# Ledger of designs, part 44: peptides against a protein of PDB entry 6JX3

Target 1, 85 residues: chain A of PDB entry 6JX3
Amino acid sequence: AEFRLRPEISVAQTDYGMVLLDGRSGEYWQLNDTAALIVQRLLDGHSPADVAQFLTSEYEVERTDAERDIAALVTSLKENGMALP

## One batch from the design tools (peptide; made by RFdiffusion4, then SolubleMPNN)

Design b2_p19_5_s4 (from b2_p19_5, 12 letters changed)
Fold by OpenDDE base, seed 5:
Structure b2_p19_5_s4 (fold): chain B 85 residues (1-85), chain A 19 residues (1-19)
Amino acid sequence: as target 1 above (85 residues)
Amino acid sequence: SPVMFEKQSKHLVVPERAR
């Protein structure tokens, strides 16, 4: 399944990092750098499996942990109204 | 007592790891 942001969500780069803003509600979420990296790669068309492989190759993280972190992030993005189901 | 307001932003965090 393709990862996509909801149409009302805007991506902004701030002095404090990547922000996802809901233009309708005004709610916004600040992502830490690892979250931003994952989102960026997913938006570029990489699968969660691709991203997990990338994380394990670039960072001191186990595959299982990378997969769990990605899955948790994607779930949060969907549940908080930022990503499409 | 002071009125409490929530932060304007929420945070979405994935654990940072060493490169």
Scores: peptide ipSAE 0.375, ipTM 0.717, DockQ to the pose 0.318
Fold by OpenDDE base, seed 4:
Structure b2_p19_5_s4 (fold): chain B 85 residues (1-85), chain A 19 residues (1-19)
Amino acid sequence: as target 1 above (85 residues)
Amino acid sequence: SPVMFEKQSKHLVVPERAR
């Protein structure tokens, strides 16, 4: 399934990293670097499996852990109103 | 029209890993 942000969510780059802004509430979600990389790749059309492979190639992380981290992030993005279900 | 938002910041973190 395609990963997409909700229409009210904007992406911004700040000195502190990537931020997702809810234009209705004014709420900001600041992503750490790993979360930002995952979101960017998902928005570019890569699958979670693609992203897991990417993470294991770039970082000291096991494939299973990368997959869990991605799944947890996607869940959070949906639950917190940033990504479409 | 452009508006300013009252900032309410939260953090979304994936565990950092060494390269």
Scores: peptide ipSAE 0.352, ipTM 0.713, DockQ to the pose 0.485
Fold by OpenDDE base, seed 2:
Parts: sequence; structure tokens; C-alpha cells
Structure b2_p19_5_s4 (fold): chain B 85 residues (1-85), chain A 19 residues (1-19)
Amino acid sequence: as target 1 above (85 residues)
Amino acid sequence: SPVMFEKQSKHLVVPERAR
């Protein structure tokens, strides 16, 4: 399934990294660089498997750990109202 | 004295790793 942000969520690029802002509540989440990288690639249409492969090529991380990190982030994004289920 | 308040962000962190 396609990864998408909820309509009320906007993306802001700041000096401290990517921020996801809920335009209705005013709540916002600041992402660290790795989280931002994952979100950007998912929004570009890459699958979690694609992103895991990318992470293992760029960082000293095992495939299984990369997959777990991605899954955890996606879960958080969905459960905290930033991404569509 | 004037006081300035700043809204705090929440944070989403994926573990940092070496390149």
C-alpha cells in the first residue's frame, strides 16, 4: 500500500531537520535525519524494502535492523495521526 | 520582566548509525 501523510499534515524543512505539522491541532513532530530520510523515500514511492536496502547501503546497519527501524517509524507515524493507515 | 515561552516539539527518532 502507498505511504501517505494525512491531509492535515504538512512538511516543513527547518535548520534542525524535517518537521511534520498538524494544521488542525498545531501539534508538530521533529524528525531526526534518519527518520526524515525514511519518510522522504516512502513519500517518493519507495517500498519499505527499498528503503531498507538503501539504509544498509548508506549506514552500518544490518538489513533486519533497518527493517525494524522503518516498521517502528511507520507505526509511530500512523498511530500518532501523521500518516494514513 | 518580560517572559518568553516557546512551544515544545515532539520528536521522532530513528537510531543513528555510522556510515
Scores: peptide ipSAE 0.359, ipTM 0.706, DockQ to the pose 0.361
Fold by OpenDDE base, seed 1:
Structure b2_p19_5_s4 (fold): chain B 85 residues (1-85), chain A 19 residues (1-19)
Amino acid sequence: as target 1 above (85 residues)
Amino acid sequence: SPVMFEKQSKHLVVPERAR
């Protein structure tokens, strides 16, 4: 399934990192660098498997942990109204 | 985030790892 943000969500780059902004409510979420990296790659069309492979190649993280981190992030994005289900 | 906004800020964190 394609990862997509909800239409009201915009991406902003700030001095403090990537932020996802809800243009309707004004709610916003500041992502840490790893979260931002995952979101960016997913939005670019990479699969979670692609992203997991990327993370394991770039960071000291096991594949299973990378997969779990991605899944948890995607779940949070959906549950917090940023990503489409 | 600026201190004045931190209490209103929401954070989405994935554990950082060494490169």
Scores: peptide ipSAE 0.359, ipTM 0.714, DockQ to the pose 0.458

Design b2_p19_6_s1 (from b2_p19_6, 11 letters changed)
Fold by OpenDDE base, seed 4:
Structure b2_p19_6_s1 (fold): chain B 85 residues (1-85), chain A 19 residues (1-19)
Amino acid sequence: as target 1 above (85 residues)
Amino acid sequence: DPMLLPAPRSISAPALRRR
């Protein structure tokens, strides 16, 4: 299924990076550069496999590690109420 | 501006070095 943010989540760019804000609770999360990169590509419609290929091509990371990092991040975003299940 | 709000929580993925 397509990666999507929950409707109450908004994206903001700050001097310190990407932030996801929950408009209902007021809770917000700052993403580091790697997390922001992954989220941006997923929101642009790239599959996790696409993102893994992108990461391994642009960065010094093995495919297996990239896949694991993406999966772990997606899980965290869903569990913390930012992404739709 | 989120920077004016209380400190955010953090979500991260392992840092990567460019080729």
Scores: peptide ipSAE 0.618, ipTM 0.857, DockQ to the pose 0.707
Fold by OpenDDE base, seed 1:
Structure b2_p19_6_s1 (fold): chain B 85 residues (1-85), chain A 19 residues (1-19)
Amino acid sequence: as target 1 above (85 residues)
Amino acid sequence: DPMLLPAPRSISAPALRRR
């Protein structure tokens, strides 16, 4: 399934980086640069495999580590109610 | 300005160094 945010979640770009806002609770989540990069690419329709390839190409990271980082982040976003299961 | 709002929660992935 494609990566999607829950409908109540909105994205904002700030001087402090990407923020995800929960319109129901008013809580918001600040993403670091790596997390933001991954989320942006996923939202643009790239698969986790695409993102892993991108990361390994642009950054000093091994494929296995990139895949793990992406999977862990996606899991966190789902578990914290930001992304759809 | 997010600094004027309640503190955000944080989500991160390991920092990366460009090649």
Scores: peptide ipSAE 0.626, ipTM 0.863, DockQ to the pose 0.647
Fold by OpenDDE base, seed 5:
Structure b2_p19_6_s1 (fold): chain B 85 residues (1-85), chain A 19 residues (1-19)
Amino acid sequence: as target 1 above (85 residues)
Amino acid sequence: DPMLLPAPRSISAPALRRR
């Protein structure tokens, strides 16, 4: 299924990087550079497979590790209430 | 500035080295 944020979640750029904000609770999460890169590409409409291919081409990471990192991040975003299931 | 706000939670993926 298409990766989407929950409707109450917004994206902001700060001096400390990408932040996801829950507009209802006021809770927010700071993403590191790798997480932000993955989320940005998913939100731009790239599939997890597209993102894995991008990561392996641009960075020193194996395909299996890229796929694992993407899947783990997506799971975390869903479990923490930021992404739709 | 996020330093002036309540501490955020963190979501991270492993750091990558560019080719």
Scores: peptide ipSAE 0.623, ipTM 0.861, DockQ to the pose 0.626
Fold by OpenDDE base, seed 3:
Structure b2_p19_6_s1 (fold): chain B 85 residues (1-85), chain A 19 residues (1-19)
Amino acid sequence: as target 1 above (85 residues)
Amino acid sequence: DPMLLPAPRSISAPALRRR
């Protein structure tokens, strides 16, 4: 399945990093650097497998840990109303 | 003035060190 944000969610870059803004509630979420990197690549059309390969190549992380981190983040984004299920 | 704005919630993934 393709990773997609909910239609009411907007992406913004701030001095504090990437934020996701809910245009209906006004609530916004600050992403740390790792989360922002993953979300950016997913939104660019990379699969979770692509992102895992990227992370293991560029950073000191094992493949299994990268896969778990990506899956956990995607789940969090869906559960918190930012990404489509 | 950011002090007048609602505070953001946080979503994070574990910090990574570059190779």
Scores: peptide ipSAE 0.625, ipTM 0.861, DockQ to the pose 0.545

Design b2_p19_6_s2 (from b2_p19_6, 13 letters changed)
Fold by OpenDDE base, seed 2:
Structure b2_p19_6_s2 (fold): chain B 85 residues (1-85), chain A 19 residues (1-19)
Amino acid sequence: as target 1 above (85 residues)
Amino acid sequence: DPMLLPAPHSISMRELKPK
Protein backbone atom coordinates (compact mmCIF):
# COMPACT_ATOMS: atom_id res chain seq x y z
CA ALA B 1 0.00 0.00 0.00
CA GLU B 2 1.37 3.36 -1.06
CA PHE B 3 -0.08 6.83 -0.73
CA ARG B 4 -0.03 8.54 -4.11
CA LEU B 5 -1.58 11.62 -5.60
CA ARG B 6 -3.63 11.38 -8.74
CA PRO B 7 -1.56 12.17 -11.82
CA GLU B 8 -3.37 15.44 -12.50
CA ILE B 9 -2.54 16.74 -9.03
CA SER B 10 0.59 18.77 -8.49
CA VAL B 11 2.15 20.08 -5.32
CA ALA B 12 3.18 23.68 -4.92
CA GLN B 13 4.87 25.34 -2.01
CA THR B 14 3.59 28.84 -1.42
CA ASP B 15 3.97 31.55 1.15
CA TYR B 16 0.62 30.38 2.45
CA GLY B 17 1.69 26.75 2.75
CA MET B 18 1.32 23.64 0.65
CA VAL B 19 -1.15 23.74 -2.20
CA LEU B 20 -2.47 20.81 -4.20
CA LEU B 21 -3.51 21.87 -7.69
CA ASP B 22 -5.73 19.95 -10.06
CA GLY B 23 -4.26 20.64 -13.46
CA ARG B 24 -7.44 19.70 -15.24
CA SER B 25 -10.04 21.66 -13.33
CA GLY B 26 -7.86 24.43 -11.98
CA GLU B 27 -9.18 23.86 -8.49
CA TYR B 28 -6.65 23.95 -5.74
CA TRP B 29 -6.57 22.99 -2.11
CA GLN B 30 -4.65 24.82 0.54
CA LEU B 31 -3.34 22.63 3.32
CA ASN B 32 -2.53 23.91 6.76
CA ASP B 33 0.82 23.10 8.28
CA THR B 34 -0.23 19.92 10.04
CA ALA B 35 -1.89 18.50 6.95
CA ALA B 36 1.07 19.48 4.78
CA LEU B 37 3.51 17.77 7.12
CA ILE B 38 1.55 14.54 7.00
CA VAL B 39 1.14 14.63 3.23
CA GLN B 40 4.84 15.25 2.73
CA ARG B 41 5.79 12.27 4.85
CA LEU B 42 3.25 10.03 3.15
CA LEU B 43 4.53 11.08 -0.27
CA ASP B 44 8.04 10.30 0.92
CA GLY B 45 6.93 6.72 1.44
CA HIS B 46 6.22 6.64 5.13
CA SER B 47 3.26 4.57 6.20
CA PRO B 48 0.47 6.07 8.28
CA ALA B 49 1.93 4.18 11.22
CA ASP B 50 5.32 5.76 10.56
CA VAL B 51 3.74 9.19 10.44
CA ALA B 52 1.85 8.58 13.66
CA GLN B 53 5.08 7.65 15.38
CA PHE B 54 6.70 10.78 14.02
CA LEU B 55 3.87 12.99 15.23
CA THR B 56 3.87 11.55 18.72
CA SER B 57 7.62 12.01 18.96
CA GLU B 58 7.61 15.63 17.80
CA TYR B 59 4.26 16.98 18.96
CA GLU B 60 1.98 16.86 21.95
CA VAL B 61 -0.42 14.27 20.61
CA GLU B 62 -1.33 10.77 21.64
CA ARG B 63 -0.77 7.87 19.27
CA THR B 64 -4.44 7.05 18.89
CA ASP B 65 -5.31 10.65 18.12
CA ALA B 66 -2.50 10.90 15.59
CA GLU B 67 -3.68 7.76 13.85
CA ARG B 68 -7.24 9.04 13.63
CA ASP B 69 -6.10 12.41 12.34
CA ILE B 70 -3.97 10.81 9.65
CA ALA B 71 -6.75 8.46 8.60
CA ALA B 72 -9.21 11.32 8.36
CA LEU B 73 -6.83 13.35 6.22
CA VAL B 74 -6.13 10.45 3.88
CA THR B 75 -9.84 9.82 3.52
CA SER B 76 -10.45 13.47 2.74
CA LEU B 77 -7.74 13.54 0.10
CA LYS B 78 -9.15 10.46 -1.58
CA GLU B 79 -12.74 11.64 -1.43
CA ASN B 80 -11.84 15.05 -2.81
CA GLY B 81 -10.09 13.46 -5.77
CA MET B 82 -6.52 14.32 -4.89
CA ALA B 83 -5.18 10.94 -3.80
CA LEU B 84 -5.51 7.60 -5.54
CA PRO B 85 -7.77 5.14 -3.77
CA ASP A 1 0.97 34.04 -7.06
CA PRO A 2 -1.66 31.73 -5.64
CA MET A 3 -3.91 34.71 -5.03
CA LEU A 4 -4.36 34.91 -8.79
CA LEU A 5 -5.79 31.40 -8.91
CA PRO A 6 -9.44 30.56 -8.38
CA ALA A 7 -10.54 30.65 -4.78
CA PRO A 8 -9.00 27.67 -3.03
CA HIS A 9 -10.58 24.88 -1.19
CA SER A 10 -9.10 24.14 2.18
CA ILE A 11 -7.99 21.05 3.99
CA SER A 12 -7.22 21.96 7.54
CA MET A 13 -6.34 19.80 10.47
CA ARG A 14 -5.96 20.87 14.03
CA GLU A 15 -2.58 22.39 14.58
CA LEU A 16 -0.31 20.39 16.81
CA LYS A 17 1.91 21.84 19.48
CA PRO A 18 5.57 20.92 19.24
CA LYS A 19 7.15 19.23 22.21
Scores: peptide ipSAE 0.484, ipTM 0.786, DockQ to the pose 0.641
Fold by OpenDDE base, seed 4:
Structure b2_p19_6_s2 (fold): chain B 85 residues (1-85), chain A 19 residues (1-19)
Amino acid sequence: as target 1 above (85 residues)
Amino acid sequence: DPMLLPAPHSISMRELKPK
């Protein structure tokens, strides 16, 4: 299934990094740089497997760890009401 | 203002070291 943000959530680039904004409530969430990178690639249509391959190519991380980290991030975004289930 | 103020919420994962 495609990773998608909830309709009310938008992405903003700020002086503090990537922020996800809830256009209805006004709440927003700051992502750290690694999380932002993953979200950007997922939103661009890359699969979690694609992103894991990218991470292992560019960063000092094992494939299994990258896959788990991505899955955990996606779960967090869904549980916090930012991404569609 | 998300450009001027830290977000009250955060989503973080461990930072990765570039090769």
Scores: peptide ipSAE 0.490, ipTM 0.801, DockQ to the pose 0.801
Fold by OpenDDE base, seed 3:
Structure b2_p19_6_s2 (fold): chain B 85 residues (1-85), chain A 19 residues (1-19)
Amino acid sequence: as target 1 above (85 residues)
Amino acid sequence: DPMLLPAPHSISMRELKPK
């Protein structure tokens, strides 16, 4: 399934990195650099498999670990109400 | 400007090292 943010969530770039802003509550979520990189690629339309390949090519990480990291991040974003199920 | 809003929540994962 395609990765999508919930309609009330918007992306902002700040001096401290990427944040996801909830337009209803006013709360925002700061992503660290690795999380932001993954989210950016997913929002650009890359599949989790594409992102895993990118990570293993550019960073010191094994394929299995990259896949699990991506899946865990996506799950976290869904559980915290930022991404659609 | 999110920097003018209440303190952010955090979503963090392990940082990866570039090759």
Scores: peptide ipSAE 0.503, ipTM 0.805, DockQ to the pose 0.664
Fold by OpenDDE base, seed 1:
Structure b2_p19_6_s2 (fold): chain B 85 residues (1-85), chain A 19 residues (1-19)
Amino acid sequence: as target 1 above (85 residues)
Amino acid sequence: DPMLLPAPHSISMRELKPK
């Protein structure tokens, strides 16, 4: 299934990085640059496999590590109420 | 400005070094 944010979550770009905001509660999550990069590509429709390939091509990271990091991030976003299951 | 928003959370992972 496509990676999607929950409908109440919006994205804001700030001088301090990407922020995900809950439009109902006012809670927000600041993402560091690596997390933001991955989320941006997922939201653009790239699969986790696509993102892993991208990371290994442009950064000093092994494929297995990239895959694990992406999976962990997706899990966190779902468990913290930002992304749909 | 996220510094002005209530109840900030953080989602962070290791920063990657560009090739």
Scores: peptide ipSAE 0.486, ipTM 0.786, DockQ to the pose 0.616

Design b2_p19_6_s4 (from b2_p19_6, 11 letters changed)
Fold by OpenDDE base, seed 2:
Structure b2_p19_6_s4 (fold): chain B 85 residues (1-85), chain A 19 residues (1-19)
Amino acid sequence: as target 1 above (85 residues)
Amino acid sequence: DPMLLPAPKSISVRELRRR
């Protein structure tokens, strides 16, 4: 299934990076550059595997580490109510 | 200015070095 944000979540681009705002609770989350990059690619329709390949090609990171980082981020976004399960 | 808003929670992935 494709990665999607919950409908109440808004995305804002700031000088401090991507921010995800929950319009219902008022809670918001600041993503660092790496997290924002991953989220942007996932929202564009790339699979976690696609993103891992991208990261390993552009950055000094091993495939296994990239996959772990992506999976952990996705899990956090889902469990914290930002992404749909 | 985002700094004038209540402090956000943070979600981070380790910083990566470009090849």
Scores: peptide ipSAE 0.626, ipTM 0.854, DockQ to the pose 0.633
Fold by OpenDDE base, seed 4:
Structure b2_p19_6_s4 (fold): chain B 85 residues (1-85), chain A 19 residues (1-19)
Amino acid sequence: as target 1 above (85 residues)
Amino acid sequence: DPMLLPAPKSISVRELRRR
């Protein structure tokens, strides 16, 4: 299924990286560089498999580790109310 | 700039080194 943010979530780019804002609660979530990179590619329409391939090609990471990290991030974003189920 | 507001929560993935 397509990765999408919840309607109340907005994205901001700051000097310190990507931030997700929950317009209802007012909570801000700061993503580190790796997390931001993954989210950006998912929002651009790349599948988790696409993102894993991208990470392994550009960075020193094993495919299985990339896949696990992506899955964990997606789960976290859903559980914290930022991404749609 | 959100960084000027109350401290955000963080979501992180392990840092990666570029090839």
Scores: peptide ipSAE 0.624, ipTM 0.853, DockQ to the pose 0.692
Fold by OpenDDE base, seed 3:
Structure b2_p19_6_s4 (fold): chain B 85 residues (1-85), chain A 19 residues (1-19)
Amino acid sequence: as target 1 above (85 residues)
Amino acid sequence: DPMLLPAPKSISVRELRRR
């Protein structure tokens, strides 16, 4: 299934990095650089596998580590109410 | 402006070094 944010979640770029804002509660989450990069690519329509390939090509990371980190991030975004299940 | 809102929670992935 395609990665999608929940409808109440907005993306904003700040001087301190990418944030995901819940328009209902007013709570927001700040993403570090790696997390932001992954989310941006997922929102652009790349699959987790695509993102893993991208990370391993551009950065010093092993494929299995990239895959695990992406999966963990996606899980976190779903569990914290930012991404659709 | 999110900077005018309460402090954000954080979600992080390990920082990576470019090749």
Scores: peptide ipSAE 0.628, ipTM 0.857, DockQ to the pose 0.685
Fold by OpenDDE base, seed 5:
Structure b2_p19_6_s4 (fold): chain B 85 residues (1-85), chain A 19 residues (1-19)
Amino acid sequence: as target 1 above (85 residues)
Amino acid sequence: DPMLLPAPKSISVRELRRR
């Protein structure tokens, strides 16, 4: 299914990078550059497979590592209430 | 400045080097 943020989550760009804010709980999460890049591409409609291909083409990373990191990030975003199941 | 607020939680993925 398509990757989507929960309705209560806002995206903000700060001097220190991308932040996801939960408007209900008040919690917010700072993403590092790689995480932000992945989230941006997923939100643009690219599949995890698309993103993995992008990462391996543009960066010095192995396909299996890219796939693992993307999957782990998506899981984290879902478990921490930022992304829809 | 975000540093004036309580510290955010963090989610990170390994930093990557461009080809």
Scores: peptide ipSAE 0.632, ipTM 0.860, DockQ to the pose 0.612; fails the geometry check

Design b2_p19_7_s1 (from b2_p19_7, 10 letters changed)
Fold by OpenDDE base, seed 4:
Structure b2_p19_7_s1 (fold): chain B 85 residues (1-85), chain A 19 residues (1-19)
Amino acid sequence: as target 1 above (85 residues)
Amino acid sequence: SSVRVVAGPHTSITRLGVL
């Protein structure tokens, strides 16, 4: 399934990392560096498996950790109103 | 206040506030 942000969510790049802003509620969230990287890759159309491979190859993240991070992050973004189900 | 969500081993998101 395609990973998509909710239409009211805007992405901003800041000196401290990626920020997601909800244009309706005004809530804004900061992603840590690894989370931002995952979101960027998913939004570019890479699969979770692609992203896991990317993290293992480029950032020396253990494969199992990468897979858990991706799954948990996607779930969190959906549950916190930033990503579409 | 801000709320930190630790998604996984290396990922987190933090609600910073409301504009």
Scores: peptide ipSAE 0.611, ipTM 0.889, DockQ to the pose 0.874
Fold by OpenDDE base, seed 5:
Structure b2_p19_7_s1 (fold): chain B 85 residues (1-85), chain A 19 residues (1-19)
Amino acid sequence: as target 1 above (85 residues)
Amino acid sequence: SSVRVVAGPHTSITRLGVL
């Protein structure tokens, strides 16, 4: 399924990186650069496998680490009300 | 589910607060 943010979530680009804001609750979250990159690529329609390959190739991240980061991030974004199930 | 901070080998998300 396609990765999507919830409708109430907005993205802000700050001098310190990507922030996700929930317009209903007011909660806001900072993503570090690698997390932001993952989210950006997923939102652009790349699969988790595509993103893992990208991280391994461009950032020399080990494949297992890339896959773990992507899975944990997606799960957390869903659990914390930022991404659609 | 509870609100939580996540940190992986290369990733993190951090709740900054509530506006």
Scores: peptide ipSAE 0.610, ipTM 0.877, DockQ to the pose 0.637
Fold by OpenDDE base, seed 2:
Structure b2_p19_7_s1 (fold): chain B 85 residues (1-85), chain A 19 residues (1-19)
Amino acid sequence: as target 1 above (85 residues)
Amino acid sequence: SSVRVVAGPHTSITRLGVL
């Protein structure tokens, strides 16, 4: 399924990294660099498998770790109201 | 209040607050 942010979520690029802001609740979240890369690629339409391959080839991340990061991040973004189910 | 952090092996998201 397509990864999408909820319409009330804004993305801000800061000197400290990507920030997601919920325009309704006011909650804001900072992503570390690797998390931001994952979100960017998912939003561009890459599959989780694509992103895992990207992390292994470009950043020397273990495949298992990449898959765990992606799954945990997607789940968290959905559960915390930032990404659509 | 507490800061909520979610982390994988190489990733993290941190709730900074509420505006």
Scores: peptide ipSAE 0.620, ipTM 0.885, DockQ to the pose 0.782
Fold by OpenDDE base, seed 3:
Structure b2_p19_7_s1 (fold): chain B 85 residues (1-85), chain A 19 residues (1-19)
Amino acid sequence: as target 1 above (85 residues)
Amino acid sequence: SSVRVVAGPHTSITRLGVL
């Protein structure tokens, strides 16, 4: 299943990093650098496995940590109404 | 106001507010 944002969510690139805006509620969320990187790659069509490999190779993140970050972030984005289930 | 959600070891999202 592809990773997709909900249709009411807009992405903005700011001086402070990636921000997701909910056009219905008005809530806006800032992602930290690693979270933004993961979201960007997922939105570009990379699989979670691709992203984990990218983090391990380019940022020297431990594989276990990379996998935990990806899974937890995706869950959080879905639970907070930003990503489609 | 702001709510920080720590997703994993290196990832977080923070609700900054409402427009």
Scores: peptide ipSAE 0.610, ipTM 0.889, DockQ to the pose 0.864

Design b2_p19_7_s3 (from b2_p19_7, 10 letters changed)
Fold by OpenDDE base, seed 1:
Structure b2_p19_7_s3 (fold): chain B 85 residues (1-85), chain A 19 residues (1-19)
Amino acid sequence: as target 1 above (85 residues)
Amino acid sequence: EKVVVVAGPHTSITKLGTL
């Protein structure tokens, strides 16, 4: 249930937003602002449901869209070697 | 060379490259 980045992943804040860098492969990925917010909240220990509620209340994102984005983002971060399964 | 991996309604992650 706990969302965690892989140990080889570093988080960098850049002029272009949050970047995740794989210290082993050298691959790096940019998150847009909403994706970064989701990741930050998950890393802080909020549940996906918490994050969905946050997006609906603070960013006027529809609940269905929020849930879809969170699920897709988490899946992709895991599949692309950034987050632990 | 940049590839968008996720493009949801409000989220995206983009592979920028390899150092």
Scores: peptide ipSAE 0.563, ipTM 0.859, DockQ to the pose 0.800
Fold by OpenDDE base, seed 4:
Structure b2_p19_7_s3 (fold): chain B 85 residues (1-85), chain A 19 residues (1-19)
Amino acid sequence: as target 1 above (85 residues)
Amino acid sequence: EKVVVVAGPHTSITKLGTL
C-alpha cells in the first residue's frame, strides 16, 4: 500500500530536521533524523523493504532494527493523525 | 512535552507546539 501523509499535513525542512505541520490543528512535530529519512523514502515510493535495505547499507543500521523502526514509525504516524491508513 | 515514542530503537517524533 502507498504511504501517504494526510492532506492537511505539510513538510518543512529545517536546520534541526524534518518538521510536519498540521494545517488544521496547527500542531507541528519534529522527526529525528532516522524517522525523517524513513518518511522521505516512503513518500518517494520506496517499500518498507527498500527502506530497510537502505538503512542497512547506508547507515549501518541492523536489519531487524530497521524493520522494527519502519513498522513502528508508520503505525505511529497513522495513529497520531499524520499519515493516511 | 508530548513525545511520540516509536517502539523501535532509532526513531522518534516530538511535538514542538501549536501555531
Scores: peptide ipSAE 0.559, ipTM 0.853, DockQ to the pose 0.792
Fold by OpenDDE base, seed 3:
Structure b2_p19_7_s3 (fold): chain B 85 residues (1-85), chain A 19 residues (1-19)
Amino acid sequence: as target 1 above (85 residues)
Amino acid sequence: EKVVVVAGPHTSITKLGTL
């Protein structure tokens, strides 16, 4: 299943990083640099496995840490109404 | 107020507020 944001979510690139805005509730969240990278690659159609490999190769992140971060981030984005289930 | 919604070894998302 492809990773997609909910239709009410807007993405803004700010001087402080990626921000996600819920146009219905008005809530907005800032992603740190690594979280933004993960979201960007997922939105571009890369799989979680692709992203984990990217983090391990380009940023020397341990595979287990990469997988844990990706899973936790995706779960949080879905639970907080930013990403489609 | 600002709250860190998720934090891992390398990732975080922070709720900044509500417009």
Scores: peptide ipSAE 0.566, ipTM 0.863, DockQ to the pose 0.814
Fold by OpenDDE base, seed 5:
Structure b2_p19_7_s3 (fold): chain B 85 residues (1-85), chain A 19 residues (1-19)
Amino acid sequence: as target 1 above (85 residues)
Amino acid sequence: EKVVVVAGPHTSITKLGTL
């Protein structure tokens, strides 16, 4: 399934990085640079495998670490009400 | 409630607050 943010979530780009704002609860979260990169690529329609390959090639992250980090991030975004299940 | 979620060594999300 396609990775999607919940409809109440808006994205803000700040000088300090990507921020996700829940327009209903008012909660807002900062993503670090690598997390933001992952989210951006997923939102652009890249698969987790695509993103893992990107991380391995551009950031010299081990493939297994990339896959784990992507999966954990997606899970966290869903659990914290930012991404659709 | 959780303030910082560290997905792994390279990724994190941090709750900044509530507006």
Scores: peptide ipSAE 0.567, ipTM 0.856, DockQ to the pose 0.873

Design b2_p19_7_s4 (from b2_p19_7, 10 letters changed)
Fold by OpenDDE base, seed 2:
Structure b2_p19_7_s4 (fold): chain B 85 residues (1-85), chain A 19 residues (1-19)
Amino acid sequence: as target 1 above (85 residues)
Amino acid sequence: SRVEVRAGPRTSIRRLGTL
C-alpha cells in the first residue's frame, strides 16, 4: 500500500526538524530525525522494505526492529490524522 | 549527514500545538 499524507497536510522544515501542519485545523506535529527520514523516503517512493534495509545500514539495529519502528510510525501518522489510511 | 548510531532508530512524533 502506498504511503501518502492527507491532502490537508503540509510539510515544513524548521530549525527543530520536520513539521507536519494540518491546513484545516492548524494542528502541527514535529517529527524527530529518524521519523522524518522514514517519511521522506516513503514519500519519495521507497517501500517500507527499502526503508528498513536503509535503516539497518545506517543504525546498529536488527531488521525486525527497523520494520517494527516503521510500522509503528506509519500507524501513528495515520491515527493522528497526518497520513491516509 | 549519515552517521551510524548504535542506539538505533527510534521514531517519535510530537504534537506542538494549533496555529
Scores: peptide ipSAE 0.321, ipTM 0.727, DockQ to the pose 0.364
Fold by OpenDDE base, seed 3:
Structure b2_p19_7_s4 (fold): chain B 85 residues (1-85), chain A 19 residues (1-19)
Amino acid sequence: as target 1 above (85 residues)
Amino acid sequence: SRVEVRAGPRTSIRRLGTL
């Protein structure tokens, strides 16, 4: 399935990094640089597999570790109400 | 936080609060 943010979520770029704001609850979350990179690429239409390949080219990590990190982040974003299931 | 090449990617999300 395509990665999508919930309609009430807004993205803001700050001097401190990417922030996701829930326009209904008012809750907001900051992503670290790696998380922001993954989210940006997913929102640009890259698949998780594309992102995993990208990460293995940027970091000295195994493909399976990159895939697990992406999956864990996506799960966290869904569980915290930022991404659609 | 920033991740070095050898350390590999590490993701984190942090709840900042409520507006």
Scores: peptide ipSAE 0.323, ipTM 0.732, DockQ to the pose 0.404
Fold by OpenDDE base, seed 1:
Structure b2_p19_7_s4 (fold): chain B 85 residues (1-85), chain A 19 residues (1-19)
Amino acid sequence: as target 1 above (85 residues)
Amino acid sequence: SRVEVRAGPRTSIRRLGTL
């Protein structure tokens, strides 16, 4: 399934990293650099598998661990109202 | 973690508050 942000979510870039803002509630969340990288690639249309492969090239991490980290992040973004199911 | 560093790809999101 395609990864998408909820329509009320806006992306802002700050000196401290990517921020996701809920335009309805005003709630906002900061992503660290790795989380931002994953989100950006998913939004660009890369699959989780593509992103996992990319992460293994950028970090000393096993493919399975990269896949788990991506899945955990996506779950968190959905559960916290930032990404669509 | 920062891209292009040989470190773990640990992700984090942090709720900062409301505007």
Scores: peptide ipSAE 0.327, ipTM 0.737, DockQ to the pose 0.375
Fold by OpenDDE base, seed 4:
Structure b2_p19_7_s4 (fold): chain B 85 residues (1-85), chain A 19 residues (1-19)
Amino acid sequence: as target 1 above (85 residues)
Amino acid sequence: SRVEVRAGPRTSIRRLGTL
């Protein structure tokens, strides 16, 4: 399934990092650098598996662990109303 | 973080407020 943000969510790049803004509620969330990188790559059309492979080049992590971390982030984004289910 | 670490990447999201 394709990762997508909800239509009301906008992405902003700030000096404090990547921010997701809900244009309807006005709520906004900061992503840390790793989360931002994952979201950007997913939005570009990379699969979670692709992103996990990429992360293994930046961190000493097992592929499976990277995939689990990505899945946890995606779940959080969905649960907080930022990503479509 | 963009620095390679043994512990691996950690992701976080944090609600900052409401505009």
Scores: peptide ipSAE 0.325, ipTM 0.733, DockQ to the pose 0.384; fails the geometry check

